# Ledger of designs, part 1: peptides against a protein of PDB entry 6GMG

Every score and structure here is a prediction.

Target 1, 331 residues: chain A of PDB entry 6GMG
Amino acid sequence: DSDDRVTPPAEPLDRMPDPYRPSYGRAETVVNNYIRKWQQVYSHRDGRKQQMTEEQREWLSYGCVGVTWVNSGQYPTNRLAFASFDEDRFKNELKNGRPRSGETRAEFEGRVAKESFDEEKGFQRAREVASVMNRALENAHDESAYLDNLKKELANGNDALRNEDARSPFYSALRNTPSFKERNGGNHDPSRMKAVIYSKHFWSGQDRSSSADKRKYGDPDAFRPAPGTGLVDMSRDRNIPRSPTSPGEGFVNFDYGWFGAQTEADADKTVWTHGNHYHAPNGSLGAMHVYESKFRNWSEGYSDFDRGAYVITFIPKSWNTAPDKVKQGWP
Unless a header shows other numbers, all headers, positions and changes below count from the first letter of the chain.
Peptide ipSAE was made for these designs. It is ipSAE averaged over its two directions, with the distance scale d0 held at 1.0 Angstrom where the peptide's residues are scored. Compare it between designs on one protein only; published cut-offs may not apply.
The geometry check fails a fold that doesn't show the stated peptide or that is severely misdrawn somewhere.

## One batch from the design tools (peptide; made by RFdiffusion4; aimed at target 1 D3 Y278)

Design b1_p25_1
Pose (drawn by RFdiffusion4):
Structure b1_p25_1 (pose): chain A 331 residues (1-331), chain P 25 residues (1-25)
Amino acid sequence: as target 1 above (331 residues)
Amino acid sequence: XXXXXXXXXXRAAARPALHPKHVAP
C-alpha cells in the first residue's frame, strides 16, 4: 500500500533496454528501462561503460529532479540562470489589453507576464553563454586563466556579462562546481570540464508574506531577467508550488529538464530528458517514467509553472551524460 | 480542422500526468 519512494534495482551492464519510440514529439519509458539505456549511451567514464551506482539510482528515483541530479552529479542549485523577457510586450499588453471573460486583474497581469517570456531565446542565450565559457576553459589549466579568457571574449563581444561581480554566480560558477575540485573530476583544471545546460520550470509567486492573489495567479515582477545579461536571480526560489484556486486543485511545484551539450543547431530538434514523479510502483503514483521530449514539447510547460529558467553548470569532460547527440527512445 | 484537433488531442495524451504528491531528499 505504501506510496513510499523506492530505489530501482541494479541493472546488469549487458542488459539492453526494451524498445520504445516517441509519439508526437515525446518518448517515455519506465525508469527501470531508462537505466538500461543510460548505462548503454550515457554512463561512459573515459569511454568505459559503467553500471548506474546505488547512489545514482537513489537520486534518479526522486522524479524530474533525478535525471538532472544524476547527469550533473549534484542536486541542482540553479545559481546561474538565464531567460528572455519582452519588456515592451509586457508593458504594452498591460496598458492596452484587458482581462478576458473571467479574470481578475491579478490573474490577467500574472498571465501576461507569463506569456511575455520567450523560452526559445532564453535557451538560446544560455547556449551562447555556455559556448563562451567552453572556449574560455579549452586551453586554460588554472581558474585564473579561465577567468581571464572568459572576461577577454565577453569584453570583445561587448557582453554585459563582463561587468558581473567577481563573486557573482556567473564568474564563480566553475569554482563552485564540486566535481571541478575533485581529483577524479576537474582537479582544479578548467580544461577537464565542460559547460552543460538544464532547465527548470517553476512558479513565480513564492513569497509567503505576499497577497493571496500573487500566490494563486503569479507575481509579474518576480523572476524577471536582468537587462543586458538575461540573468535570473534564483535566490528567492524556494520550491514553493502555485497555490490552489479552488479546494482539491493540486499543483506540482517544479519541473527539471536535462539538455546537456547537444550540438544540434535546431533548438526545436533538441531533446530534453525529465521524469514525471518519484518512483513508487507499489504505491499510488506508480512507477517513475523518464520522458524524452523535443524542445517545444518541454517548453510548452503546464499551468503549474509560469516561469522558465535555463541553467548552466559544469561536468568533467570524462563523463558522457551530455553527449553531442541525444536520441529519443530505443534503439 | 478535424485533423488538427486530433493531432492536438494526441499531443495532449503524450504529456506526463501531474499530481501534487512529492518526496523531499
Fold by OpenDDE base, seed 1:
Structure b1_p25_1 (fold): chain B 331 residues (1-331), chain A 25 residues (1-25)
Amino acid sequence: as target 1 above (331 residues)
Amino acid sequence: AAAAAAAAAARAAARPALHPKHVAP
């Protein structure tokens, strides 16, 4: 029950984390030890370490979404999302493939759709767009200058995003970021902001008016990226989990992974920070754990989810929650 | 208001548990 959630206690600013190391591409620690690491590595505002505030500890306590929330400074809105889908693979597998033994037609179609998404290409598209946005931000001192720079960059690259409506999440994302408007954040100056990336895993079969089979096995047509742009319409994502296929089966509603603004060119070497569940040290779930996973470990996902999206948002450059290099564990 | 309500609902329905699988090579 969400009522068992507890806010982790404050950690002294100078307290070092207990050591932990990656195993099979993933490092794991308890939430309190992650707070200690966060204060040493990610807490900096204008180059000064900060103790994680009670509000930030409360945000973090919500689990996987809490890790993205504390590092991005806002609850995820998921509006500017990217993915990659191989339409030719999908059509070919539906035509020439066969259901596995005991697999229903709906289960087969849902699986083939899931397997037709490319998480690496989706991530690379988001990184490409974030790079374009960062160039547009660099010398822009108002939103108009940012938008003009962005249009010029897109035109120079012949990017299909240049044709997006001015009201699109692509163009409106900066102005809709709370930290952009904050005096101690962007202060309405785009050049003080940078683009950052997080990922969301979720279920495609969320339409309650659809067939039970789509809710159980996925909706093959839902949450596909638009051709050319890679944009995913996230307006139908309502955090509805997969429907049970057998009695007693239950699925999680979403997973979130924080990437930030790492400069590592090799996707497989990038680090994704996420949590297991809300912090319930006195409840059945126990203490929250925080994971630092390699991209392969993150992108594998779970059977709970058949979609992955890579989302762009913005943070102030004065924040150190999205450094160029992220390391797993603590020595 | 709708965004705040959606965020509140998402927070209330926050992820109960995922058990990351450590797959040995």
Scores: peptide ipSAE 0.050, ipTM 0.650, DockQ to the pose 0.070
OpenDDE base, seeds 2, 3, 4, 5: peptide ipSAE 0.030, 0.071, 0.047, 0.033; ipTM 0.644, 0.721, 0.655, 0.656; seeds 2, 3, 5 fail the geometry check

## One batch from the design tools (peptide; made by RFdiffusion4, then SolubleMPNN; aimed at target 1 G63 N253 F254; its pose is not in this set)

Design b1_p26_2_s4
Fold by OpenDDE base, seed 4:
Structure b1_p26_2_s4 (fold): chain B 331 residues (1-331), chain A 26 residues (1-26)
Amino acid sequence: as target 1 above (331 residues)
Amino acid sequence: AAAAAANAARAELINKANQEAEEKAK
């Protein structure tokens, strides 16, 4: 129950973290120790270390979403989401493939759809778009200049995103970012902002009016990227978990992983920061843990989810929550 | 602030995933 959630206590600004422990290719630590690392490495505003505020600690305490929340400065809206789907593979496997022994037709179709998403290509698309946005931001001192630069960049690359509506999340994302409007943030100056990336894992079969089979095994047609742009319509994502297939079975509603703005060209070497559950040290779930995973470990996901999206948002350049290099674990 | 419902069963999922990973690594 959400009633067991506790806000982690403040950590002294100069307290160094304890060593992380390796956990199956990931680095793991308790949330209190992550706060210590965060204050040493990610807390900087205009080059000065900051103690994690009570508000930030409260955000963090919500678990996996809390890690993305504290680092992005806002609760994830997931509006500017990208993925890659191999339609030819999907069609071919449906036509020529066969259900496994004991697998229903609906289960087969859901599995084939899940397997037709390419997490690496989805991530690369988001990085490509973030790079274009960063070029458009660099010399723009008002939103109009940013939008003009963005359109020019897209035209030069013959990118299908140039045809998106002005009200599309693609063009409206910056103006809808609270930190862009903050005096100590962007102060309405696009050149003070940078694009950052996080990822969300979720279930496709969220439509309550759909068949029970889609809710149990996935909706093969839901949350596919638009051809050419790679944009995913996230409007139907309501954080509804997978439906149980057997009595007593339960699934988690979502997972979030923070990437930020790492410059590592090799996707496999990138680090993704995520949490397990909300902080409940006195409850049945226990203390929240934070994980720093390589892309392979992150992108594998869980059986609870059949969709992954890579989302672009913005943070002030003065924040150090999205450094060029992220080191896994401590020291 | 009203946040979406936090994951209630994630600890078990992580433990299962870790066990599977360990078995594959052997």
Scores: peptide ipSAE 0.030, ipTM 0.644, DockQ to the pose 0.034
OpenDDE base, seeds 1, 2, 3, 5: peptide ipSAE 0.023, 0.029, 0.025, 0.029; ipTM 0.630, 0.624, 0.655, 0.637; seeds 1, 2 fail the geometry check

## One batch from the design tools (peptide; made by RFdiffusion4; aimed at target 1 G63)

Design b1_p28_1
Pose (drawn by RFdiffusion4):
Structure b1_p28_1 (pose): chain A 331 residues (1-331), chain P 28 residues (1-28)
Amino acid sequence: as target 1 above (331 residues)
Amino acid sequence: XXXXXXRAEAEAHVATLRAAHRANTAAS
């Protein structure tokens, strides 16, 4: 009867996954089967396949956060985040539009703020920034050389990110990555690391001391990107879900999608990996399923979330959780 | 300490999923 979270059992390294295919842009498989796929194409350490460890299987079983947790080796902090927001469209649609049939002004403002974000440009911004970071760490063998290389390209590119504080989440992103300091990971050598990207969908109205309207319909001023840099301050994100509008209405508090470091230039052809909920085959929600969605399917989101952030973190180059290509389904 | 905090946050998310599911069932 227990809807308790259980850890999926160990899968032998030779066990191949059951086949599955995408339907209308998304593919799904039970977590036990995805572990088999992950061990075949994502588990490599210096080219050597590995079995998903007990700890990794435990992380993965938590739901959507599990895929990102496993692939990055760290529970996601969302410290370095980017998004795109059309300030002109937002200001114009507020002073020119009107609420639709059946909207409070708080609901109208909340929706307009939601629709003013552009997740394609947001992902595109994280893409170009991660590329600058990777070029900065290519031949840098200490952090100081990495930061010098990073600032040099940002200044020459006239990127407002050059003026970020030395201790900001941007410039401290590499040094604050646990695997960067690990002897078996980056070993304080930026050349042994790689920037990767994952995404978080979440709710804007997370201030418990705010009006109910913002908790139910969103806070338009919350989680907007700074101009020039596109950085999103994620410090006030507390994993608080959207408040219900009627009794019985349940919302999920966040969703994580793993992109990695795919080379595909078509943002619409990129694949994003995420789970539906925690693993509980003997319980109410059932077994966890891992979804592999095209970008537009991922960025479609849900009414639960009115905010999207595209996050940069680092993993060692010796890993294979962020390959150049990601294929939906199996084979 | 950081590892415990991460698992506390993940467990809080699991609790939120269970609460959301119960709330949706009660609405039927």
Fold by OpenDDE base, seed 1:
Structure b1_p28_1 (fold): chain B 331 residues (1-331), chain A 28 residues (1-28)
Amino acid sequence: as target 1 above (331 residues)
Amino acid sequence: AAAAAARAEAEAHVATLRAAHRANTAAS
């Protein structure tokens, strides 16, 4: 019950975290202890530690999305999303593959579609685009200069994103970022902003007008990236969970993982921060836990989801919520 | 209104994620 959600109390600014619990490539801690780590490591504004505000603690209390929310400074809009889909693999597996024992045709097609997404290539595409955006931002002092730089960078790389409409989420993402307009944020100066990445896991079979099989086993044609750009149309993602396939079965609506702006070139060594559920210390769910997972642990996802998108947004460079290096756990 | 709707959707993150995490962790 969402009514059991509680905002974690304030933690003293100088309180050090307790050690995280290592578990199968992840580091885990309770939300209160994550707040302590966040204040020591990620809270800095212009190099100065900040206590997590009541508003930020409230955002964090919402669970997996809360981790991305506090670090990005806004609730995820998911408008600038990337993925990679192997169309040839998909067609080949449909043609030459066969359902497993007891697997229906719809289950088979949904599974093959899920397996045709390449999470690593999707992540790399988002990193590539974020890098291009950061180069466009670094010397631009107004939006016009940023857009001009961006178009030049795309032309130099012969990137298909150069053909996107001016109203595309790709070109409008910066101007639609609240922290860009804030006086203590970007203050309308692109050079004060940087691109950051988070990931969303969700279900493809959300169309209530489609077949029940698609809602239960996935829609093979839904949420595919556009060829060349890798852009995913997220407009039909309404946080609808997978439909149960058996009595009593239930699925979660989404999962979010925060990457930020790590510079680690090896994807497998990158750290992703996420939460399990909303904070309900006095409820049936219990206290919220925060996980710091390697990419392998994050990208494997859950059976609740058959899509992964990698989303670009922006934060002020003065924030330390997206450092170049993230250390897993504590100490 | 948009923030309120977003909050309601965020709160729908249920116990199954924790259970799924445990299952995946045990299988790894």
Scores: peptide ipSAE 0.035, ipTM 0.733, DockQ to the pose 0.223
OpenDDE base, seeds 2, 3, 4, 5: peptide ipSAE 0.032, 0.034, 0.032, 0.031; ipTM 0.729, 0.739, 0.721, 0.721; seeds 2, 4 fail the geometry check

## One batch from the design tools (peptide; made by RFdiffusion4, then SolubleMPNN; aimed at target 1 D3 H277 L285; its pose is not in this set)

Design b2_p16_6_s1
Fold by OpenDDE base, seed 3:
Structure b2_p16_6_s1 (fold): chain B 331 residues (1-331), chain A 16 residues (1-16)
Amino acid sequence: as target 1 above (331 residues)
Amino acid sequence: SKELFKAGILRRRAAA
């Protein structure tokens, strides 16, 4: 019941968070307490703490996507998405592998496809590209300079992204970022912006015109990264959940995890912030909780999803929603 | 268990 969603109340700017609690290797807290942490740690604009606005609290209240929304400053568009897929592994397993006992051919193919994605390599690709973009941003004071720098960086690395169309999400991502155009944001100055990363988990079998088997067990051919670039065409992602495979079974539409711009080189030590569901303290779902998970816990995902993408967007450097280091939990 | 964890935390966002 979407009508049960409630915007969390304002928290005093000076209110310190209560301790987070461990939950299956994650640090977990209620959304109200996350707001307190956010105000203490992530709220800074130009070095000044800010109370989370009513608008930001409303964004946050939408659940997992709300965490990414409030920290990125915009609803996720997912246009610049990366993944890694082992095509050789996929082909070999389909050829030489066998369905498990009781597993249908469609289940087998869907599973093999899911297992052929490498979350760590996908994340690494996104980080690599974000680093290239950040170098291109650093001394660019207009979009033209940024694009020129970006092309040069890509050429130096012999990166296949250099061949992307000028209108592609890769080259248009910055200009399409609202905070880039804002006076108190980038003010059309690329050097005031930085690349940040979030992740989306979703279902591959979203085509309503496809077979029921694909909707139930996954579409092995859907949402694969392009060779060389690692870019995933997300245009067909309509937030359609997996179809039930048994009576009474239900799946959720997506999960979002916020990484930001952490500099931790070890992927396993990176922290991913995400929410469980929209805030419904008086409803059946209950209050929204926020989790801070390590990469392994985040990337493990759930059976609801057979795809993971790592998405690049931009925020102003003056925002502290994507610090170099993220501490898990509180204190 | 992971299943209980999933049941407790994974939900769709509210419709806008």
Scores: peptide ipSAE 0.044, ipTM 0.742, DockQ to the pose 0.075
OpenDDE base, seeds 1, 2, 4, 5: peptide ipSAE 0.042, 0.042, 0.040, 0.036; ipTM 0.745, 0.747, 0.754, 0.742; seeds 2, 5 fail the geometry check

Design b2_p16_6_s2
Fold by OpenDDE base, seed 4:
Formats: C-alpha cells, sequence, structure tokens
Structure b2_p16_6_s2 (fold): chain B 331 residues (1-331), chain A 16 residues (1-16)
C-alpha cells in the first residue's frame, strides 16, 4: 500500500556516500545514500553543488519513476518513445516455431512478440534521435530555429521523422518541457537545453476490453514501433500491470531506468539508474533501494513486463543530472 | 490524469 510512502530526510550537502554494494552485476544502495551521491555528483546547477530539496526527495521517494523524476525535473510523460521490433522474426517464429511444452497459443504468441523486440536497437534509435536533436539545439536561440534545424538534420539523414506532424510529440517535446521555459533553465533558449534518455518497462496487455489471454500473456500487436520512425504510441499505457496467471501472483506496474546523456558508444557499458519501489522504511516493502545497472542487466527486464521503450526528454545543460560519464557505484 | 499518475506510482511493488 502506497500509504506507507515516506519522504527521505535531508542529507548534509557535504556528506559523502557509503560504498555501494554489488548485486548481481549491479551497484546497489539505500535511497538515503543515493541522495548523498546525487548531491556530490548530479546536483550541480551552473557548476554549484546543491542539496536535494524536499520536493526532489519527495519525487525520488516514489521508487524507480522517482529516480527519473528527480533527474529529469519532471514526472515522465513518455510521449516521445522509441523501440525496435523485428517483424520478420516475429512472423517467422509464429509460422515455424512451436509452443513449448505446456505453453498455450496465447503464451507462445506473447512470448514471441516480446522476444521480437530488440532492446539494443531501440536504445540506439533513441540515441540517434537524441543526437540529431542535440545538433539542432546547439545553435538555436528560439524554438523556430530549433525546429528548422531539426527538419534540416532529418532531411539530410533521410529520416522518416521528417514526415511527422508539426503537433506530434516529436516536434512539440521541447516546448512542452517546463524547464525549457524556466528563467533558470532554458529561458526559452533551445541552445541551453539538451536531450536526455530514460527507459520504461511495462506490460502490453493493458486493454480491459481485450481477451483475458492478452492481459495474462501479452498483446502481440500492442505498443509496436512505427516503421521507419521507431516511434511508439504510448497513449494506451495506463500503468496497468500484467494480470495474474495463478492465484496469489502479482506483477509490478512499471519500471523506469535513467540513462541521461552518456557518451559511451558501447551500449553494454552504459549505466542505468533505477529504484526497486517507493520508500517505505517502516512498511512491508522496506526502504527504497537504488540500483546502477549496466545495459545488459537493465534490458533484461522482468517477467512483469513485455515492452521496453526508450524515451527522450530535455533538461537544461546547466544541470548535471545527465553527465557524459556515469560511474557505477561508489567510490 | 492526476488519478492515473497517483495510481501508477502507488502500485509500484518490490520485486521478489
Amino acid sequence: as target 1 above (331 residues)
Amino acid sequence: SKEEFIAGVKRRRARA
């Protein structure tokens, strides 16, 4: 029950983190210790270290989404999402593959669909688009200039995104970013902003009007990326978890991982920051833990989810919540 | 919606 959620207390600005713990290839720590790390490494505004505010600590306390929330400066809207789906693989496996022993047809189709998503290619697509956006931002001092630059970049690359509607999330994402409009943020100057990436894991079978099998085993047709663009329509994602397949089984509604703007070219070496659950130190769930995972561990996901999306948003360049290099753990 | 937001965040569970 979310009623047990507690906002972590303030940490002294100069308090150094305790060492992180290894956890199955990840670095793990309690939320309070992450706050200490965050203050030392990620808190900088205009080069000055900041104490995490009460508001930011409250955001963080919401768990995995809280990590993305505090670092992006806004609650995830997930409007500009990318994925990669191998349609040929999907069709071929459905045609030539067989259900495993004891696997129903619906389970088989759901599994095959899940396996037909390529997390690495989805991530690479998001990085590609973010790079294009960053180039468009670099010398643009108003939104019009940004949009013109963006269109030029897309045209040069023959990118299908050039055909998106002007009102699409792709073109409207910057102007819809609160920090872009803030005086101490972008101040309506695109060149003060940069594109950042986070990822969401969620369940495809969220349609209540669909079959029970789709809710239990996935909807093979749901949340596929559009051909050419890689854009995923996230409008139907209502944070509905997978339906139980057995009595007493329960699934998590979503997972969020923060990547930011790392420049590491090898996807496998990138670090993803995420939380396990909301902070409930006196509740059944216990204290929130924060994990720093390599891409392999992040992209593996959990059985709770059969979709992964890579989402682009924007933060001011003056923030250090998305540095070029992220070090896993502490020290 | 705000309700969806609250519902989404509140339903986060620990992984086993």
Scores: peptide ipSAE 0.065, ipTM 0.758, DockQ to the pose 0.102
OpenDDE base, seeds 1, 2, 3, 5: peptide ipSAE 0.055, 0.061, 0.054, 0.064; ipTM 0.752, 0.756, 0.745, 0.765; seed 5 fails the geometry check

Design b2_p16_6_s3
Fold by OpenDDE base, seed 5:
Structure b2_p16_6_s3 (fold): chain B 331 residues (1-331), chain A 16 residues (1-16)
Amino acid sequence: as target 1 above (331 residues)
Amino acid sequence: SKAEFIAGVKRRRARA
C-alpha cells in the first residue's frame, strides 16, 4: 500500500500559498501548498526562511505522522506521553450503566473506557509539564543543571513526576533528542531547546494475545495514565489498527496532530496540524492533504481510535516550527 | 525488508 507514496516536489522559497479551503471547521489544503506555507511561516532557522529539504519533504509525505515528523525534526517515539482518565467515572458506569440495545458487553466496556478519557485534561497536563520543563531549560547550560532545575520545579509543585526514575522517559527525553546534540541545534545546551507537544490517536486493542473482542471493541485496561503523573506507557503501541467488526470494514493505524508550543490559553482556540494519508498523487489515495483544526475538531478523533495521548518532545528554539501563535489556514 | 516494514508502519492509511 505504501508503494504509491511519492515525495512532493520542491516549492520555490518565494512562492506564496494558495488560499486554504474551509472543511467542517478546519482549514484544508494539498500538501504542496502546505509546503509553501511552511516555508513562509515555519521554516525559519535563526530567523531565516529555509526551503523545505528533500528529506523533510519525504518525511512530510508519510501523512499525519509526517506533519509531526517534519516539524519536530524526528520520527515520533511517543515515549513521554500524557493522558487523563477518570477512574471513578469508569467504575461507576461499568457498575451502574447498561449496554445499549444491540451492544455487546465488550462493546459497552470499550465505549465506557473511551468515554472515561478526557482529551482536554490530557492536553492540559502535557502543557503543564511542558511549562515546567521550559522553566527548567531556560537557565540550564548542561544536562545536569536542567535535571536539577526540573527536580526543583517538580518538588515546588509537589508533582508526582519528581519520583520518576532518572532513566525514565521523563528525565531522559532531552538527552535522547537528536536535535539537542546537533551543533546547529541545541549543541548540548538545554537553554537552546524548548518543549513542544503533539498528539497521537490510536487503538487500545493491539494485544494479539488478548481476546478478539478487545481488538474489535477496545481494551478497557490498556494505555491508561498512571495516577498522579498522567504518564502513559506507550511501549505496547505498535501502530496496530482496530480490528474490523464487520466484513469490508477497515480502520486507520493512527492519527498525529502537531501543536508545538502555542501560548493560547484557551485550549479550544489552539490549532492542530495533521494530514489525511501518505502522498500518493498518482495512486488511488490521491494527493496528501493537510488540515489545520481547532482543538475540538482534533480531539473528536474518529471511530478508528479509542485512545489519545499528548506527547512532549523538544526542538531547538532557533526553529520556527513551533511558534507561540499559529494562524489557521491562509491567508 | 526492514525499510518496507518501517514504511508500512509509518504511513497513515486513507480512511474508508
Scores: peptide ipSAE 0.091, ipTM 0.776, DockQ to the pose 0.094
OpenDDE base, seeds 1, 2, 3, 4: peptide ipSAE 0.086, 0.063, 0.068, 0.094; ipTM 0.797, 0.754, 0.756, 0.782; seeds 2, 4 fail the geometry check

## One batch from the design tools (peptide; made by RFdiffusion4, then SolubleMPNN; aimed at target 1 D3 Y278; its pose is not in this set)

Design b2_p25_8_s3
Fold by OpenDDE base, seed 4:
Structure b2_p25_8_s3 (fold): chain B 331 residues (1-331), chain A 25 residues (1-25)
Amino acid sequence: as target 1 above (331 residues)
Amino acid sequence: AEAAAAAAAAQRINDAAKEAEEAAK
């Protein structure tokens, strides 16, 4: 619920950002100052700086999802999501491991499942797939050419994604991207688009028909990647937070981190941009803050979440919201 | 419609609490 949400005011196009505050490997600033940075660094369309529009400021005001929204140009659909899960580790730990002192069986199973996900491998899988897609996009001037290129690339790599249905989110993602169809975007030309990545943290125990224990401690079987492809079925993600385990306890519904299309080969040096909450300067939550975190800080997540997914979408190459290099903070 | 419904979901993170949690890791 965002009843106290306010759209941040416009910032002059030429206004330079104030310095970001460093904190625990992150760089932090208030949303208005992020708008200033965004206008200086990320706003470029065809090489020209743009003032963040009222619509974009409205999107941004929604918090972490707003950061991904303004940079991707659309509300996250999370359809093309990847993760890595160590099934052998999970089975072995369930069999040979023991609950901690005071830990219930359900809590133990939920924790073991959470720990069986590898965020780095999930991220690397998404980067691998994005790279394949980018090669397929290159020199493809219609969707048919893109799909043919994609199938060839996947066949050459013996990638299990080649067996996905033509209607799958994997093959339909480009055609379902609004900016692909826009005249000033892709203009239906795949070669004008590039693959980009964002991440979502969320709770596995979202099924209201499941046990209370799963809602409190996680559903060990939920949101696992498919073998071979790494694809996660996100259809059951309804932004439902973790259930309280004690009176007065509350959990956040989700977190989103924007990566874009950074070319830094070292995952630990990549920068993830995210927000803390919706902008409520006159409310109890206060002003929205934006963080630029290193992968280590991002991938650690919070106790509110037991799943992480790395999602691929597309933006026009003419946008500078996903540059090859992202600098943390300001200056 | 689905995007609008999803957009109605607001993120509520207590930054100080989350920073403390992160620092404790």
Scores: peptide ipSAE 0.069, ipTM 0.742, DockQ to the pose 0.063
OpenDDE base, seeds 1, 2, 3, 5: peptide ipSAE 0.065, 0.066, 0.100, 0.057; ipTM 0.742, 0.735, 0.747, 0.723; seeds 2, 3, 5 fail the geometry check

## One batch from the design tools (peptide; made by RFdiffusion4, then SolubleMPNN; aimed at target 1 G63 N253 F254; its pose is not in this set)

Design b2_p26_7_s3
Fold by OpenDDE base, seed 1:
Structure b2_p26_7_s3 (fold): chain B 331 residues (1-331), chain A 26 residues (1-26)
Amino acid sequence: as target 1 above (331 residues)
Amino acid sequence: SAAEAEADAGIAQEKAAAAANAAAAA
């Protein structure tokens, strides 16, 4: 019940975190201890530590999406999303593969589609595009200069994104970022902004007009990336969870993981920050926990989800919510 | 706000998630 959600209390600015708990390649802590870490490491604006505001603590209290929300400065819109799908693998497995014992045809097709997505290549594509965007931002003092730089960079790389419509989320993403327009943010200066990445896990079988089998086992044709660009049309993602396959079974609607702008070239060494659920210390769910996971732990996801997308957004360079290096846990 | 409504919709469904996420972390 959303009524059990509580905003975590303020933490003193100079309060150091308690040690995180290591667990299966993750570092885990309670939300209040994450606030302490966030204030020491990620809170800096123009080089000065900040106490997490009541508004930011409220955003954080929403769980997995709250971690991405507080670090990006906006609720995730998921408009500029990337993935990688191996069409040849999908066709070959459908042709040559067989359903497992007790697996329906629809369950088999849904599983084969899920397994045909490559999370590492999807992440790599998002990083490549974010790098191109960052080069386009670097010396651009207005949106027109940014767009011109972006087109030049794409032309030089012979990137299929150069053929996207001017109304595409790819070209409109910066202008649609609230912090770009804020006086204490970008102040309409692209050179004050940087591209950042987060990931969303979700269910493919969200179409209510589709078969029950697609809602239970996935829609093999839904949320595939466009060839050449890697762009995913997220317009049909309505945060609808997987349908139960058995009585009493329930699934979550989404998961969010924050990467930011880490420069670590090895994907397996990158750190992803996410929450388990909304903060309900007096409710049945209990206190919210925050996890810092390696890419492998993040990209494995849950049975609740059969799609992963890597999303680009922007934050001011003056924010330290997306540092070049992220240390897992504390100390 | 629309963002709050979407967040609340996400929260309402996280009841089932907490058990799954806890089990995956164990």
Scores: peptide ipSAE 0.024, ipTM 0.678, DockQ to the pose 0.379
OpenDDE base, seeds 2, 3, 4, 5: peptide ipSAE 0.024, 0.025, 0.024, 0.025; ipTM 0.673, 0.689, 0.682, 0.673; seeds 2, 3, 4, 5 fail the geometry check

